# Designs tried in a protein design run: peptides against a protein of PDB entry 3KDP. Part 85

Target 1, 230 residues: chain A of PDB entry 3KDP
Amino acid sequence: PFLIFIIANIPLPLGTVTILCIDLGTDMVPAISLAYEQAESDIMKRQPRNPKTDKLVNEQLISMAYGQIGMIQALGGFFTYFVILAENGFLPIHLLGLRVNWDDRWINDVEDSYGQQWTYEQRKIVEFTCHTPFFVTIVVVQWADLVICKTRRNSVFQQGMKNKILIFGLFEETALAAFLSYCPGMGVALRMYPLKPTWWFCAFPYSLLIFVYDEVRKLIIRRRPGGWVE

## One batch from the design tools (peptide; made by RFdiffusion4, then SolubleMPNN)

Design b2_p16_2_s4 (from b2_p16_2, 9 letters changed)
Fold by OpenDDE base, seed 1:
Structure b2_p16_2_s4 (fold): chain B 230 residues (1-230), chain A 16 residues (1-16)
Amino acid sequence: as target 1 above (230 residues)
Amino acid sequence: SESFEEFFKFLEEALA
């Protein structure tokens, strides 16, 4: 998300605090959960045929899978971001290169796609209005990600939700998202303004997409063990 | 509010 912000020079879609909450809040508990997760028996008990080549292939495939999932997460977040800005009069094409003027406190006449002028304060409100839904989108998508990361071959339905730490992590992320989204003062303190509850559902298609993607991937792996998709 | 803005800028630079 931050890379696209830099490359496209658009208004910041995800605030620093939200990034920190993702990195420290949403990733730490999952990492701990994975450390205590009873790994898929077929993967953990299976010695690599060639420790050098099989390890490298596995690391590359895992990195590719996580990269693809991360791309889907980013797309989901940016979709939410662009929808909110479009609803406020800023079409995606108009946002390109706008950051310099957007962030300039002394420019109070930045025009939207419809010629409406926006003050600095108004622009920051709409920007911060994007931060919370973006964060929530990431959290909702991570629900799917955390569940699918438990296995490489088995369906989510086969392994189940046995890890209490993972469940606690999902609850913590959701509770944090709810707290940051609806607690008074979070807009001023953390640049996370309250969002409509309906925005929680905007992430669900992307969460579903990740589930479908992973199930298809796992299905291919089960049918063709040792393929490039593993 | 201004102090928070400066802090956020610092964090943005650190995360960049």
Scores: peptide ipSAE 0.005, ipTM 0.372, DockQ to the pose 0.034
Fold by OpenDDE base, seed 5:
Structure b2_p16_2_s4 (fold): chain B 230 residues (1-230), chain A 16 residues (1-16)
Amino acid sequence: as target 1 above (230 residues)
Amino acid sequence: SESFEEFFKFLEEALA
């Protein structure tokens, strides 16, 4: 997210405190849950043909898959960000290069895509309004990510939801998102203003995309053992 | 290099 923020010079889509909440609050419990997940029987019984080469290739492919999932996650967050700003009069094309004027407190006449002028206070409210739904979008996308990470070859429908720690992680992550989104004072303390409940659904297409992507990947792996997709 | 410098400056401002 920050790389796109710097390159495109757009208003800040996600605050630093929010990022810390993701890294420390939402990722730790899921990571622990995966450590206690039951071993996938078909993977554990498969011996590599060449232990050195096949292990290295497999680790690279797994790393690439996680990278792709991370990109889809980021796209989901940015989608929500652009939708909210567009609803407030700032079209995506107008946001390019706007950061310098956006962050200047002495400029109170920043124009949106429709010629409406925004004071510093008004546009900061809109910016902080974007932080919460960006975070919530990440959480909703992570639901799919956590579920698909349970297995490497088996479908989610075959593995099921047996790990109680994983389920707890999903609830903890969702509870944290709800707390940060709706608890009084979060607008001042964390620069996260309350989110309309309808925005929780904005990430669902991307969660579905991740789910479909992983199921297709796993299907290919099952049909072509030892292929480059594994 | 310039992008990283701006990033670190942003972090300092955000954490202050």
Scores: peptide ipSAE 0.000, ipTM 0.327, DockQ to the pose 0.028
Fold by OpenDDE base, seed 3:
Structure b2_p16_2_s4 (fold): chain B 230 residues (1-230), chain A 16 residues (1-16)
Amino acid sequence: as target 1 above (230 residues)
Amino acid sequence: SESFEEFFKFLEEALA
């Protein structure tokens, strides 16, 4: 998120501290939960045919899969960001290159896509309004990621929700999201204004998309063992 | 609040 802020020169979609909360608060427990997940019998008990090549291929496939999921998470967050700004009069195309004027406190007549002028204070309110929904979107997408990534081949419905650590991780990141979204003072401390409850649901389509995508992928793997999708 | 803002700017610069 911060890289896109710099590259595209758009208003800051997510604060640095919130990014740290994602990296340290929401990702650690889930990562630990995956380490303690029950091994799939077909994968973890299977000796590699060629220990040198098969290990490398598996590492590459895993890295690509997690990379793709990470991109989808980022896209979900940015989608929410752009929707909020668009609802406030700033279309995505208009945001490109706007940061310089956006962050200048002496410019109080920045025009939106409809010619409405925005004061510095008004712009910052809109900016900080985006931070919380962006974060929450990431958390909601991570729910799907955690549930799906615990297995490589088996369906979530087949594997079940047996990992108590995984469940704990889901509650932890949700509790953190709720705390950051609704605790008094977060607007000042973390530049995260209180979230409208409706924005929690904006991420659900993305979570569903990831879920469907992974289930389809796993279905293909089950039907074609040893295929290129594996 | 000002000290936190400066700290946030420092972190942004460090993470850039």
Scores: peptide ipSAE 0.011, ipTM 0.349, DockQ to the pose 0.032
Fold by OpenDDE base, seed 2:
Structure b2_p16_2_s4 (fold): chain B 230 residues (1-230), chain A 16 residues (1-16)
Amino acid sequence: as target 1 above (230 residues)
Amino acid sequence: SESFEEFFKFLEEALA
């Protein structure tokens, strides 16, 4: 998120402290929980690999998996960010390069996509309105991501939800999201304004799409082992 | 809370 902020020069989608909260609160426990997930039934039947390449392959798989999860989470967050800004008159194309003027306190006539002028205070309210939904969207998307990452080949319906640590992680990150979204003072402390309950559902279609996509992918892998879909 | 707000303002100014 921060890299895109710098490269695209868009208004800041998520505060640095909030990013730290994601890293320490919403990502750490779930990531650890994935290490304790039950082994896939088919993994136990896999042929032994070459011990010389096992470490390299495992490191690559872990790196790719977490890299992909992070990318998907970021995409979900940015989707919500762009939706909120678009609803407030700022289309995605208009946001490109707008940061310099957006953050300038002396410019009180920044135009939106429809020619409406926005004061500095108004812009910051809209910006901070995006922070909480962005964070919550990451959490909601992470529900699906964590569930689908339990297995490489087996369906979630086949493997089940037996990891108590993962379940605890899901509740923990949800509780943290609720706390940050509704606790008084978070708007000042973390630049996270209170979230309308309706925004919790903004990421659900995205999470569902990811879930369906992964289930279809896994189905194809089971039917055609070693295929390109893997 | 005020310290965090000042910190964010500092970051905004540094990135401007």
Scores: peptide ipSAE 0.000, ipTM 0.338, DockQ to the pose 0.036

Design b2_p16_3_s1 (from b2_p16_3, 12 letters changed)
Fold by OpenDDE base, seed 5:
Structure b2_p16_3_s1 (fold): chain B 230 residues (1-230), chain A 16 residues (1-16)
Amino acid sequence: as target 1 above (230 residues)
Amino acid sequence: SKTLEEILKKLFEFLL
């Protein structure tokens, strides 16, 4: 998110405090819950890792975590961001290069895509209105990411949802997201304004995409063991 | 407040 903010020179899509709430608030309990997941049925049939040649963090794992899943997650957040700004009169093309004028408190006549002028205060309300739905989009996408991380090779349907600690983690991160989004005073404390309930559904296509992508990947690994996808 | 925001931005630039 921050790289696109710099490169495209667009208004800030996600606040620093909101990112800290993701990294420290919503990710910890779900990540710990994976330590309590049941072993896959075929784990004892796999050859032991060679500690001299096989790194714990390999190029395939980095490609999956940062390159593929991370990109889908970012696309989900940016989709929500662009939809909200478009509903407020700022089309995606008009946002390119707008940041300098957007962040200037002395410019009170920034025009939207329809020629409406926006004061600095009005622009900041719209910006902060984008932060909460972007955050919620990340949390909703993290549901799928956590579920796919339960297994390396088996389908989630084969593994099932028996880990009660993981289920608790999903509820905890969702409850925290709802608290940060709707608790009175969060607009002042965290610059997170309340979102319309409909914005929770904007992430669902991306969560489904992650889930389908990983199930297809795992299916390929099961059918073609030793391939470049493993 | 600005210094903390800058430190946090630099930390996030390193983490993200």
Scores: peptide ipSAE 0.000, ipTM 0.321, DockQ to the pose 0.024
Fold by OpenDDE base, seed 4:
Structure b2_p16_3_s1 (fold): chain B 230 residues (1-230), chain A 16 residues (1-16)
Amino acid sequence: as target 1 above (230 residues)
Amino acid sequence: SKTLEEILKKLFEFLL
């Protein structure tokens, strides 16, 4: 998010404090929960990792985590961001290069895509209105990410949802997201303004996309062991 | 503002 903010010179899609809430709040418990996941049914048929030759973090894992899943997460967040700004009169193309004028408190006549002038305060309300839905979008997508990370090869339908700590993590991150989104004072404290409950559903297509993508990937791995997809 | 932006950039690069 912040790289695109700099490169495209667009209004800030996600606040620093909100990112800290993701990294420290919503991601930590789910990530720890994966350490308690039950072994895959076929794990004992796999050769042990050679600690001298096999990296814990390999190029495949980086490609999957950052290059594929992380990009889908980012796209989901940005989709939500662009929809909200478009609903407020700022089309995506108009946002390019707008940051300088957007963040200038002395410019109170920034025009939207329809020629409406926006004061600094009005622009900041719209910006902060984007932070919460972006954050919630990330959390909803993380549900799929956490679930797909349970197994390398087995389908979630084969492995099941037996890890109670993972289920707790999903609940915790969701509860935290709801708390941060709807608790009075969060708009002042964290610049997270309340969102319409319908915005939670905007992330579902991306969550479903990740889930379907990974299930298809795992299906290919099961059918063609040792393939380029593994 | 530019210095803060650079600090924030580095912070985000560290956290993400």
Scores: peptide ipSAE 0.000, ipTM 0.290, DockQ to the pose 0.022
Fold by OpenDDE base, seed 1:
Structure b2_p16_3_s1 (fold): chain B 230 residues (1-230), chain A 16 residues (1-16)
Amino acid sequence: as target 1 above (230 residues)
Amino acid sequence: SKTLEEILKKLFEFLL
């Protein structure tokens, strides 16, 4: 999100506070829950990693995490962001380069794509209105990400959902996301304005996409061990 | 609602 904010010079899609809420709030319990996951049925049959030759973080893992899953997450967030801005009169093309004028407190006549003028305060309300849906989109996509992280090779259907701590983590991150989205005062405290409940569903296609993508990947790995997909 | 908003604002101003 922040890279596109800089490169495209668009209004900030996700605030620093919302990023902290993701990293410290919604990601921590789910990440800890993975420590309690049952081992894959074949893990004890795998050779131990050679600490001298085998990197813990390799190019394949970086490609998977940042290049694939992270890109799908970012696309989901930006889709939600662009739709909300478009609903408020700012088409995606009009946002390019707009940040300088958008963030200027002295410019109160920034035009939208329809020639409507927006005050600084109105623009900031719209910007902050984007933060919550973007955040919620990330959380909903993280449901799929957490579930796919349970296993390297086994399908989720083979591994099952027996980890009660992971289920609790999914509930906790969702409850936290709902709390941050709907609790009175969050707009002032965290710049997280209330979200229309319908916007939770905007992330579901991307969550499903990640899930399907990883299940297909795992299926390929199971059918062709040692392939370029592993 | 206003009191909760103020409490939350103060809490987050302390955390941020």
Scores: peptide ipSAE 0.005, ipTM 0.302, DockQ to the pose 0.036
Fold by OpenDDE base, seed 2:
Structure b2_p16_3_s1 (fold): chain B 230 residues (1-230), chain A 16 residues (1-16)
Amino acid sequence: as target 1 above (230 residues)
Amino acid sequence: SKTLEEILKKLFEFLL
């Protein structure tokens, strides 16, 4: 998100406090919960890794985590961001290069895509209105990410949802997201303005995409062990 | 809160 903010010179899509809420609030418990996941049924039949050649974190894991899933998460967040800005008169193409004028408190006549002028205060309200939905979008997409991370090869339908700590993590991150979205004073304290309930659904296509993508990937791995997908 | 965000923004601008 922050790289695109710099490169495209668009208004800030996600505030620093919101990033900290993701990293410390919604990611920690789910990540720890994966340590309590049941071993895959075939794990004891796999060859032990060679510690000299087989790194725990390999290029493929990095490519999968950051190059694929992380990109889908980011796209989900940006989709929600662009939807909200478009609903407020700012089409995605008009946001390119707008940051300098957007962040200038002395410019009170920034035009939207329809020629409406926006004061600095109005622009900041719209910006802060984007932070909460972007955050919630990340949380909803993380549901799929957490679920797919349970197994490397087995389908979620084969492994099931037996890890109570993982289930607790999903509820905890969702409850935290709801608290930050709807608790009075969060707009002042964290610049997280209240979320319209409809914006929770903006993430669902991306969550489904991650889930389907990973299930297809795992299906290919099961059918062709040792392939390039593994 | 504005100062912390500005500090962090400047820190990110310095790191990146």
Scores: peptide ipSAE 0.000, ipTM 0.236, DockQ to the pose 0.021; fails the geometry check

Design b2_p16_3_s2 (from b2_p16_3, 13 letters changed)
Fold by OpenDDE base, seed 2:
Structure b2_p16_3_s2 (fold): chain B 230 residues (1-230), chain A 16 residues (1-16)
Amino acid sequence: as target 1 above (230 residues)
Amino acid sequence: SETFEEILKKLLELLS
């Protein structure tokens, strides 16, 4: 997210404190949950390809945990960010290069995609309005991602939901998201304005698409072992 | 799997 912020020169989609809350709060228990997941044998009990060079931690597990989950979370978050800004008059293409003017408190006539001028205060309200939904979107996406990561080749429907630690992690991160979204003072303390309940559902179509994609991917892997889809 | 993971890593690096 931070690299996109710099490269695209867009308004900040997620505050630093919120990022820390993700890393230290919402990501910790899920990561532990994945370590205790009753995964299929090809994930946790797989023999090293080369015992002399392979790290003790399976590189595929690392790739799944940090690569797949992290990418999907970022994509989901940015999706929500762009939707919110678009609903407020800022189309994605218009946000490119806008950061400099966006963050300048002396510029009170920043135009949106429809020619409406926005004061600095108005822009910051919209910016902070994005923080909470971005965070919540990450949590909602994690529901699917954590379930996806429990297997590498088998369908989620075949593996089932047996890990109590994973289930606990899902509830914990959801509770944290609710707390940060609705607890009084979070708008001042964390720059996370209260979230409209409808935004919890914004990520569901995206999560469903990812879930379907992964199930199809796993189906292909089972039918064609050794393919590029692995 | 390896090719897919490489693509995901590259995408993650861009989005981080």
Scores: peptide ipSAE 0.000, ipTM 0.269, DockQ to the pose 0.021; fails the geometry check
Fold by OpenDDE base, seed 1:
Structure b2_p16_3_s2 (fold): chain B 230 residues (1-230), chain A 16 residues (1-16)
Amino acid sequence: as target 1 above (230 residues)
Amino acid sequence: SETFEEILKKLLELLS
């Protein structure tokens, strides 16, 4: 997220505090849950081959899981960010290079894609309006991602939700998202303005798409072992 | 798997 922010010079999609809440609050329990997750049934059923090979497989699985989660979360968050800004008159193409003017408090006539002028205060409100939905999007996407990351090869439906720690993590991150979204004062304290309940559902199609994508990926892996998709 | 992992790593690096 930060690299895109710097490279594209767009308004900050996710505040530092929100990032910390994600990294330290929402991701910690899921990460721990993955550490306790039973290895894929195919890995567990395999007699420990060379302990080095089993470690490598686990490390690759974990690395892939975290890589996928991070990538998908970022994509989902940015999608939500662009949707919100577009709904407020700022099309994605218009956001490119806008950061400098956006962050300048002395410029009170920044135009959106439709020629509407935005004061600094208004811009900051819409920017901070993105923080909460971005966070919530990450949480919603993470629901799917955590389930996806249980296995590299097998369908999610085959593994089930046996990890109580993972389930607890899902509830924790959801509760945290609800707290940050609806608790009074969070807009001032964390720059996370209250979220309309409808925004919780905006991420669901994306989460579903990712879920479907991963199931298709896994299906391809099962049908073509050793393929490039693996 | 290796190619996919490489793609994911590159995408993650790009999006970070």
Scores: peptide ipSAE 0.000, ipTM 0.263, DockQ to the pose 0.020; fails the geometry check
Fold by OpenDDE base, seed 5:
Structure b2_p16_3_s2 (fold): chain B 230 residues (1-230), chain A 16 residues (1-16)
Amino acid sequence: as target 1 above (230 residues)
Amino acid sequence: SETFEEILKKLLELLS
């Protein structure tokens, strides 16, 4: 998120507090859940031909897959961000280069895409209105990510949802998202303003995309053992 | 929180 913020000079899509909530609140329980996940039966039967080189290759492939999932997750967040700003009069193309004027408290006449002038306070309300749904989008996308991470080769439909710790993690991060989104005072304390319930659905296409991506990847691995996508 | 955000933004601007 910050890389795009710097490169495109757009208003900040995600606050520091929300980043901390992601890192500390949403990632901890999932990591524990994966540690206690039962090993996939077909993975345990695999012995590397060369333990040193084959292990390194597999680690690189796993890292690449997680990197790709992370990119899809970020795209989902930015999609939500751009939709909200567009609904408030700021089209994506107009946001390019707007950061400097957006963050200047002494400029109270920043124009949107339709010529409406926005005060600093109004702009910050809109910005903070984007933080919550961005966070929620990340959580919703993480639902798919957590589900797919429990398996390497088998489909989610084959493995099932038997890990109670994983299920607990999903509820925990969702409850945290709901708390931060709707608890009174979060707008003042954390700059996370209340979210319309309809915005929870904005991330669903991206969750589906991650799910489809992983299922296709696993299908390829099953059909071509030892391929570069493994 | 807002002050911290401002500091972070300034640091990012310096690195850009």
Scores: peptide ipSAE 0.000, ipTM 0.250, DockQ to the pose 0.021
Fold by OpenDDE base, seed 3:
Structure b2_p16_3_s2 (fold): chain B 230 residues (1-230), chain A 16 residues (1-16)
Amino acid sequence: as target 1 above (230 residues)
Amino acid sequence: SETFEEILKKLLELLS
């Protein structure tokens, strides 16, 4: 998210501390899941048929699964960010390269896509309004991905321990999202303004899109085994 | 496939 902010030169979609929390959470849950899966395999005395190949296959499958989840989450967050800014008059194309003027406190006449002029204070209010919904959208997308994976990837998610750890991680992120969204002072401390309840539902259409995407992907894999989509 | 994984990793790196 921060790299996209720099490369696209758009207004900051999410606070640095919140980005770090997402990155740490996204990396930690897979690592813990791997550690417990290895521990369960050791407890069950199931000697891996080939320890080297089975470990490599498992690491690749986990990397692929969590990599896809992370990408989809980021896309979901940015989708919500662009929707909020578009509703406030800033179309996605207009945001490209706008950061320099957006962050300049001496420019009080930045035009939106419709020619409306925005003061520095007004722009910062809109920017900070995006931070909380962006984070919440990521959390809601994680819920959707969990449901999709449980229903369709029986082989990867059949292990109860892995599912429990994933659910626990999602619960922690949800609790963090609730804390950041509704705790007094978070707007000042983290530039995350209180979230309207309607923004929790903004991610649902995107969750449906993820569902359709995953179905299409699985359909392609089934029809073309060994294809580039694997 | 490995190609898809590489593309995904690159996209994640860009989004991080």
Scores: peptide ipSAE 0.000, ipTM 0.257, DockQ to the pose 0.021; fails the geometry check

